# Peptides against a protein of PDB entry 7UQJ: the designs that were tried, part 5

Target 1, 160 residues: chain A of PDB entry 7UQJ
Amino acid sequence: PELYQNFNITPPRGVLFHGPPGTGKTLMARALAASCSSDERKITFFMRKGADILSKWVGEAERQLRLLFEEAKKHQPSIIFFDEIDGLAPVRSSKQEQIHASIVSTLLALMDGMDNRGQVIVIGATNRPDAVDPALRRPGRFDREFYFPLPDVKARFKIL

## One batch from the design tools (peptide; made by RFdiffusion4, then SolubleMPNN)

Design b1_p29_8_s2
Fold by OpenDDE base, seed 4:
Structure b1_p29_8_s2 (fold): chain B 160 residues (1-160), chain C 160 residues (1-160), chain D 160 residues (1-160), chain A 29 residues (1-29)
Amino acid sequence: as target 1 above (160 residues)
Amino acid sequence: as target 1 above (160 residues)
Amino acid sequence: as target 1 above (160 residues)
Amino acid sequence: EERREEERRREEEKRREEREKEVKEYLEK
């Protein structure tokens, strides 16, 4: 509840940060985790790279995702940040990767199993929102999307 | 053309950012991508880690490099940033890694196939320029090298 | 000697940066490396991820650690930064990973073999200090620990 | 049609600006 109020967002299960590489998605996710941490309520921040979950844990990625969500739930209020989430949750239509289908299915189930009243936020960052499985972008999953423009756009937006 | 003019650099096919880890090579590549993005021309920034290309795509790294360069060409003006490029393009004299030889050969061919008039810049970042295959450091490839000194040197360079 | 004086720290063999992901451990390690570099003495910064050492070098991680410490010693004054050091040096009590036990043993031996008068600092960054083998946290190894609070705590600590 | 697409782009840009401003104002608080 309060964690989501601090985001000034109707409590999403997930927030998708998308935009060109280097636009500060990871920095912003960190800054958000910081700004939501008060002295009374330290937010636990979990960071995973989508590709690191696949590469480290060939055949155990599902288990690692489960453990991550359990740990996040245990350490509420918490933020799970998936950097390069398109590396974890590629579009299912890519015929080649049965392995990714099970991992994506697990991530979907984990996000669906979160009570939206839980103090666990999932932030996904991607350079390619279209490479993220659309099933993750549905209401009750990554249902808020924030575009991270290139910093010149941010710098000019400060001058205008 | 204009992308290269914005760098104030004679249009290199590639720029090698070298220097100690943590000197802000990745941050500078991002800041350069940002500063070259005007309202009229958004630069598309592509980031890959050299080692991630090898680890994710055992046997498909060549295909992933091709796709990356095609995507960069499609989204001109663009910057391809290879972080830890020494992980992708180790010195060929290392007898052990036939796999790396094909990947390096593919990267060389992709850089050679870029028209220098194309609005695609390749930035390689390395902590070990000597660990990068010298073939990548030839004219028409990574032919400009920028040393990233440790930031104290940058702080003093602003005072001089 | 001087490198350690620049840290305003009694010369540790190692400094453990711990705290939530995204708290700027890597950025701070870089900023420290920067601030310790004078015009006269350029600090060589080495960055490795704990998991990258395991994934790149299945069966050669020990050799890669040795080479890293040798290179750091050759390029004194130097900082070795292990990002995600808990990926390299998990708690030995994890029954599953005999491979990690040898790597941890090698890292312990390398840290123990460093003359504290050597201008080589090892910085470990972790999100989970409790997942780092306690043997690494002993005096003469990672004997200084810096908690990286979430930036709100840092912002408030500056206001206080 | 071009004017309507430009207006739609300007409205989408303005809604992005407002959201970025809200996020920025929230982070500056």
Scores: peptide ipSAE 0.000, ipTM 0.163, DockQ to the pose 0.023
Fold by OpenDDE base, seed 3:
Structure b1_p29_8_s2 (fold): chain B 160 residues (1-160), chain C 160 residues (1-160), chain D 160 residues (1-160), chain A 29 residues (1-29)
Amino acid sequence: as target 1 above (160 residues)
Amino acid sequence: as target 1 above (160 residues)
Amino acid sequence: as target 1 above (160 residues)
Amino acid sequence: EERREEERRREEEKRREEREKEVKEYLEK
């Protein structure tokens, strides 16, 4: 009881994992889901890739998001992880198609519709937090941000 | 062919992941394998531990390396991950036995023998890049290095 | 506060991260330490490798474990991460030396001696949970287990 | 021998602190 209480961590509805590619965002999300699971309380982990939702579910993306949040709510406690969320939720000011605006609006509504007492955490991962719609980064949504720095400078991160 | 083309990343023949223990080197290698795998193109991931190749395959280490590279070439696209590569390929100037020099020479030859068009990436992980033979760190071998620092215990893991 | 309360997750004294090599156990432990750190409350992360404690501290391993737990207690909130814990705490039924039994007994006593009010989490990582002494997997010790599956793109991330 | 081990430990700690400082300087850029 006390260990988690002593972390004055307001329950995030949404957490944005951001940082360069390969910094372990996706793994951290998986592993947080793991670390929150116990033998007594299994967390249901839902993973979706932003680009996959757009590409695989053209015209159904909004419905798939609704279904995902409903399923996550049904299987509480749960984590919804959006990998490459910048592919799902590009900045609204970007000249990218009206379709993105609708998907973002649906995601916003779904995050806003989560009761504060819901045991659903939403994690978004991106390499470019500035490519994510600022509306998603507001309080009650992805209001917590975790920077995954590249592991440090001196020894060449040359992914050539 | 296309997977490596889409990153505009010249396919590394070899990547050295270096940094303190538990910085996520092994993880990153697997996460890279996973991220490069699509439903259409599964990457075959081969993992060997440097010390295990030396200790388990005394006298057969060279043969096991050859077989590993042949198998990786056969199952392209593939990643060969050497964990603790400093255990396999100590610095040649170290007074360590002629056996190490032969294994290093075999690894060098195998890395040099990879055709530029091969879909085989070799990843070496070490806690001590300076303990790895400089010959392995030359262009066409482990010519890319990734430092995995300790997450600074003091540096702000700002979980906002 | 409420999120961790809503999970009704009894704070684990000990968490066993298990799964195939390079599934991200070590990274997860570090990232969990990060994710539990705030600007206000930095978690101190202690990492030890099981094989290193055995090999580097022959005869001092018990003392080093005691010092580690004391230091972790002194720097609360803290995480103690044992990488390759199967190297430190092999199954007692294995014909392996009396030294292992003493180290395991010390680790058991240290984990049992953690007050429920302590802000120390112990994380053990292994590729082989069955190679870890069942006594370590009892309630009040590593009573929570997290499976790190290989990222099979398709297969259920059952975070058990 | 104990003094040489303490010196090696102090050198490893210094090299660790230097690396931590370099990380910090990079994260501050």
Scores: peptide ipSAE 0.000, ipTM 0.228, DockQ to the pose 0.039
Fold by OpenDDE base, seed 5:
Structure b1_p29_8_s2 (fold): chain B 160 residues (1-160), chain C 160 residues (1-160), chain D 160 residues (1-160), chain A 29 residues (1-29)
Amino acid sequence: as target 1 above (160 residues)
Amino acid sequence: as target 1 above (160 residues)
Amino acid sequence: as target 1 above (160 residues)
Amino acid sequence: EERREEERRREEEKRREEREKEVKEYLEK
């Protein structure tokens, strides 16, 4: 939030961090959450794992998503971080459609219902951007994508 | 490797990074791999996910582990990073014992078979250190453990 | 650089990583540089230690800083990482003022002279943010600050 | 009514296990 406020830019509603495993997506999301918080303006960071929302909250996943977004809105400025979001919102394949479609549809509706004036950023992290429902990757949702490459051996070596 | 060489310390055979999800364990392992590499001394970084080794290499997991360690030895100085190592080497529960026991036993043997003169470091990352077989946490294996705390929400929020 | 481009945000000119010793500031700066580099778009990472610039380049520190920024601009997208920047840019105390003031003034001028369109990010890491000249912490310089909390001392020292 | 509630609970639990399995299989792919 503050990052974008300091730039007088409207924070993106959703940011997709994608890239190979262990590229630091989760750390970066946490770091981004971090950077946006000053001593004057504490950001609230919410973290959920996509698979955990599906497995722990079977039948209540929609409700838990709603509660998460309500809590994030209540504690704004806030960041909602979905780790392994591909586990929550897989690509709609014809045979798995109903339950995943409802959860995805709920997430879509929650993202679409985010006022641009709201200081809530949603960060999704995935190792498989192509496994994320394209509907989530549309403008007004996860409209910004961040590839976390495996730091090439050369990039690692220059970094370190 | 170089980090330990620069300190005239014998590199640990195995290092366990443990802590809550998204504490940067994987990033740290990658960054350590990178820190240890100079322009003169490139470190080879191998990454495997524990669950992926079990799921992708059903029946060949032992062979894939052997190949990984051979390749790491061949390309030393090297780092082998196991993300979600608890997925590869869960605590021996009575009913899953045979297949997991063989993979764990293979990993144990591969770690025990690492000559201290070898410039190969094994890093395991887990969110559940207690879900990792205690045999892996013994001296000569993952004998060094690194707790990655959740940076306090406040502390994360100062990073950007 | 790419991280901010992927965000469609103007990269900050300067980012200050601050926090207790061994909190992974250097590691994060390195990992950020890595994460921003793809196979298609290699980021050039420049690292300097503040104390080393003062000690190795007595009387040439200003020239070396200029050369560093020129090289970074030439090899953009690039990251300049100053480790222990408090060693380079201590708070102006009355008795050390002249030599440090010229180096700090040179760094200030170099940061102020960075075009926002330039794909050069400057990262300063310090254990003592209050020891960094407040002039460096102003908008257009290190205008973003990043607190790296102490992970438990045991977790840090084992990570490196 | 109790039998219908137990059957519904068992069907929900079975659908839960199937969904958890599908999610696991999907995440493993």
Scores: peptide ipSAE 0.000, ipTM 0.290, DockQ to the pose 0.047

Design b1_p29_8_s2
Fold by OpenDDE base, seed 1:
Structure b1_p29_8_s2 (fold): chain B 160 residues (1-160), chain C 160 residues (1-160), chain D 160 residues (1-160), chain A 29 residues (1-29)
Amino acid sequence: as target 1 above (160 residues)
Amino acid sequence: as target 1 above (160 residues)
Amino acid sequence: as target 1 above (160 residues)
Amino acid sequence: EERREEERRREEEKRREEREKEVKEYLEK
């Protein structure tokens, strides 16, 4: 409790940014990373695409996730941003390939294994929060959800 | 004619956003999607990258396009946004793989098969409109083109 | 010297935008392209992702780079923006595939071959300037580096 | 919240303008 105030250690919190594509989720995550960096305290920002972890690392995705979390912990304070996390952590179905189940299980374990003393924030961005495994949306994981509404019409006509 | 005014049913129109990369084509497509969404009428926004349809779905790209248009029709009013559509619908050359010709043919057929009563808008974004198959630029397909100039500094500051 | 003033010909300079992801490097490169475009003088903006050149053009990346620079020279004044240039021009290691070495060599030769009389600016954006081949950071190539700091902490702690 | 978002947008915009100006002035030299 009090220890988090003294260190400005935001507990490792999973934050899910959800909303229509291009509502600025990626921009906001980058914005948060940028803002949490001071001259005294550089935040290391790790960006991964959910689909890229699966496609680039067929058979090594679990290892790459472990390495990512280890590197984020080593370079704390850090932000891990998963763009398109619905591509990484699809809803578990009995018909899903065992590979996807293991990757999601690894991500769950990595999020659960983040000691509340770690300065690692995990931000997931998705357009489809319902396509993300509900196990990731539990307390201690992506326990905060921020909806990125489609910006209101009136604000956009000023962009034209 | 008059029936479209009464329902605010924009006929299924293909709109091609073209211009230098990052003139805000994707942002504008999303802005339009959001502006057309009211509390009473949520527009479903489907985003696909042209290159991702080809690379993720080797041999199933046609089926994925069909499913995308069916899903968009099911969730009407909807916007299908193809980012980097020049990657999906390259200019047909005699040397292009038969696979690319079939994908483009499928997209043409899907756009032609959109009943004027459907509330599905298709937005293509490209940096190279001349690299898009001219067959897609015909009436009933991407029949409207919007050039996204590099916003003058002053104009861009109003977009933020 | 004086000839550059009369034509507002910025000598072909490679500018490396570096800094944490989402500090607005891509936005800035686009804003610069826009701000340098007047009604009298349209700047043509070419954007490429470093990783996309490698992944889309396995075996043709060198040719695509040559074509890009030729097209930029043909449409001068022009800006070539390489987003994620660390993906295109990784640090040369003895273990890197000969293909990557040839692509980097081609980019070096293309930058060196830009006569100071050409109106082609090359902007590279990276999150990892140290992951870019040091040969690209030499005079006559990406000889100017702009750090995009994470925007100050104070403004964004109010988002959390 | 809207005012704070607008103020932040303006500050980010101003910083972008300053950097754009700096890069532009640099590119024009």
Scores: peptide ipSAE 0.000, ipTM 0.300, DockQ to the pose 0.023; fails the geometry check

## One batch from the design tools (peptide; made by RFdiffusion4, then SolubleMPNN)

Design b1_p30_3_s4
Fold by OpenDDE base, seed 3:
Structure b1_p30_3_s4 (fold): chain B 160 residues (1-160), chain C 160 residues (1-160), chain D 160 residues (1-160), chain A 30 residues (1-30)
Amino acid sequence: as target 1 above (160 residues)
Amino acid sequence: as target 1 above (160 residues)
Amino acid sequence: as target 1 above (160 residues)
Amino acid sequence: DEERREEEERRRIEEERAEQREKALEEAAK
């Protein structure tokens, strides 16, 4: 409850930050986490990358996801941030390795198993929202989406 | 071709983003990638860190680079972003471990092997352009360089 | 000496960048590093993440920290940046694994062993300054703290 | 874990840069 009030958003299980890469998705997720952290009430921020879970945890990705969610639950209030969640949970296609399908299924189950009364938010960031498995975008999962637009071209030229 | 048009830059094999760290190199690379991604045409963004390739892939760094380039080619249009490329490809000095020289040589060969007609851009980011092996800065490799200046001192003091 | 002059800060052994995540801590650390790098005098920037040192280097974390500090000393002028230093050096609690306590003790010893005349700065970044071991915040360690505020709400809404 | 954290750190750096740029633009527009 209070975590969601601090985010000033309707309490989702999951929030999808999508938009052009480098538009501030991870930044915002972190900024929100800290904005909601008071001296008395600190938010525990967990971060994972979708592609990392696949590549590093070959054969353990499911277990690592479970452990992550358990740890997040233990350290409430918590944010689980998945960067490049499209790397973890790409759109289910016949060409996807069975491993990906298994991991996605685990993530879906973990999100479905979350108690909405818990002080755990899951944020997924992606540059390719359409590369995210539609099952993740269903109600009770990543059911809120925030678009991160590109900065103005003028903004880019002031950097170069 | 089209990827380069979308970047609004002359088609290089490699683009070196250099400048003070924290000036937006990685951000810009990502922003460009997503600016060029449409709903119909998504750019696959690969990210590696120079120092990671050395530390994680002891004895496999060359293979990992090869795999990365193959994967990028498979998932065209693609961007390969090397952050801290100076960590991967430091200036060749007599004091550099033979391992670094080998990895750099592999990267050079991979960049040289890129077909300019392919929709693969390599972006290297560094805070130390002069710590990058000059061989990487030759035509057909990182032959375009973008400087990222520090934001105004006043902008920094608003953060502190 | 000169490195500290270039930073325009009183010469600390360690600087704690704290604030809401995504407020520019890592960015600023890098920007400072490069702002202090001239063509003639390049700063070597070392980056580690607190939680990485724990998870990757199980049983070697202490050794890796020692090696990092030795390497930084060898490549003076240097910056050692610890991102999420709260992951490496959480507040000492009875619930902390003995491993964490050992690593923190090693980091403390390494920081204490730094010669203030050396051109090595240690920057720790955290979103949870109060989750950092208070021993790290003592004089001669992370004895300077820089707060990174959230951008204005209006600035956030321009990203969304 | 490390690649992830470094990548996450990179992304954090990137986003922090975007925000600094946006601020710098707003200041330059004043």
Scores: peptide ipSAE 0.000, ipTM 0.181, DockQ to the pose 0.024; fails the geometry check
Fold by OpenDDE base, seed 1:
Structure b1_p30_3_s4 (fold): chain B 160 residues (1-160), chain C 160 residues (1-160), chain D 160 residues (1-160), chain A 30 residues (1-30)
Amino acid sequence: as target 1 above (160 residues)
Amino acid sequence: as target 1 above (160 residues)
Amino acid sequence: as target 1 above (160 residues)
Amino acid sequence: DEERREEEERRRIEEERAEQREKALEEAAK
């Protein structure tokens, strides 16, 4: 409940954080996780980089995604945060098609297969929402998008 | 001298920065490097990601670690920053054991082999200090730990 | 025009952002992209990590670079941001020479081949400008350098 | 049987990694 209330999402809807790198997408995903976790209600935070799922788990990326979603379900309330999700689910028009197509298909199936009563949120972060397969941006998947604007140059000089 | 004075560490002690991703561990490691580097005293900063050492240098990771430490020694005062060090030195109980065991053993030997009079600091950053091989967290290695708390949600909105 | 006016660069000059990690190089590159993009003029932002080009595209890194530059040209005004560009274009003196030499040569040729009238900016971010092949730091390539100083330790504690 | 053992072991490693992440989040929430 609280997790989804704080995210203002209906499960199993994925949230796509998009915006420039260093805009704090990962930081926000974790801030949300921390703000939703209390001493009594710990949110399990799973982080994966999209590119790591491809490079580290060549031939097993689908299985690793399945395991990740199973584990997130087991440890709910949970957040699965995919950093650089465009690295996992590039637009199908890119000829790295076959390996990516199966992984994307698996991710689609896993997101579609999440119980609406579950307390698993999937957050995808990308720099390029248009580089994410449009199938992932459909209702029931990453159907909520949050744009992370760049702080203006003046605001950034305060971080620097 | 100054490098270790600013870090308040006795060489060759490694510093483990741990805390949630996006807590600025990498930023801090570099802040320290820059604050210790003057026009007269340039600190050479070596950054490696633990997972990159494994994935890019399969079969040569040990050699690359040796070369890194040699280069850091050659260019002292220097900082070797391992980002995501848990990717390099996972706890030995994980059966990706044989390849990781040799790399961990090499890193242990390199840290133990550093001259206490040298001006090489090793900073490891991790999100999960408990996922780092306990052998690396022993005296003479990553024996100083700095926790990087998450800024509260309010503090994060100032970075966004 | 506007893109290069906002960057205060003459095309096809690459900009090298150098400075400590987490100093907001990536953040700044994207701030600039966002500040230059209006509702009427969307800047297409291409981000690649130098090391990913090597590890993910072994044997095709040159082709991927060519495709990236072609796509950036097609979608101009555009920014190609190479994060950790020292991972792509290490100084030639390092014996990982042959594979890197061809990639560096390709990147050099692509930067030299950019039309000065084009609206493609290449931003390279590095922690170690001295680890970038000097050939990339020559006029017409990464010939503008921006140092990203570390905020002093006090300023960083405000981000933490 | 070997594939199942490797699967269970990967699952165990991933579970340990999840628990460690949870603990790290718990410590970060304090």
Scores: peptide ipSAE 0.000, ipTM 0.207, DockQ to the pose 0.058; fails the geometry check
Fold by OpenDDE base, seed 4:
Structure b1_p30_3_s4 (fold): chain B 160 residues (1-160), chain C 160 residues (1-160), chain D 160 residues (1-160), chain A 30 residues (1-30)
Amino acid sequence: as target 1 above (160 residues)
Amino acid sequence: as target 1 above (160 residues)
Amino acid sequence: as target 1 above (160 residues)
Amino acid sequence: DEERREEEERRRIEEERAEQREKALEEAAK
């Protein structure tokens, strides 16, 4: 927080980790949580899978998201990690439009409602960043993105 | 391999990571993969979700597991990470007994068939280690287990 | 390494494994080393016990640490595993303050002196992470931590 | 010159193995 304040940079609330399966997105998210934890100040790490919020909590997904964000705020500093966030906030496909739209709207409101002084970071992981609703990828939400290439492409990015 | 040979220890083929949601299981598995990956030698990280193998590959889960293990062997050194392995190998519940039993049997055979000299590590993650078939938790399979406590319990285990 | 470079994150030099005795910390460290080793590229695994560095090398612990890090650098990619690191870098207890302080200072300098591109990972294992000097648990050193709880506590968290 | 050729050839083999792994991962992701 303070380092970002010193640079007059709005701390990124949301970070999108994207890349093929197995490339280390969930790794990095939790590694961040662990690296940010000291003896005096542990970061609370909340993990949810996008599809699980949809499937396990059909009709309660909005409530579960609200509870998650309240709990994260209560236990700040905290990281909320959404694994497979494309499963929670898929790009609006016509057939289940309303259920997905309500959940996405709730997530948008929760991310926008995070006080800039709050110590809650949201990390979304996806294998398909283009399957994530573009509204979530706007400034103040998932405004920073990190690509996780395949091991082979990671070898190439050293060569470049 | 050689380091374990020097200690006359059978290298763990399978490691079970268990603990509440958000406690770092998937992190550790991937952190392992990342820490093991150098520029010259990347560990190939395969990630599968237990429930996804069951749901996406109904009737082909056995084939998909075989393909996964063959691919992991081909790309060794490799880590196969089963997230939510309790979703793939639930303790035998009566109703879908045969489908789950065939998948579990296949996974058992694949783990047992891994040459001790091979550089394939299997990591299973679960929030419910008692929901994992005990046969998977035997020597030569998931024979080592790591628990990931909640941050507050992590704090308490420092105090104890 | 590369994955961390892509994020402009200093790759974790040090990972602290902590948890009660027998929880698999040393196992994980060795499993990492083994999983990272291929026929074409072996990861050199250096293992030291914290108490052994103090007891066997009274007055030379600093030199032995320097030699260890130089050897690890020479044989990169490498893992330096400090088992019972609390025995090497105990939280400053009054009676042997100066000897422990010099050793801790040396370890700090060695960890800080590791080039970000270097393929040396340091893993510390301890049963008492609060007995590890907090200075070692700062960013760029043991900046990532993983907890390993008892099997019985692992079993109980399923029951709760 | 020979060490450089061996290093380039190792790099090329590693790049080809890399590209094969990428294709295999893409096929496994389908």
Scores: peptide ipSAE 0.000, ipTM 0.182, DockQ to the pose 0.041

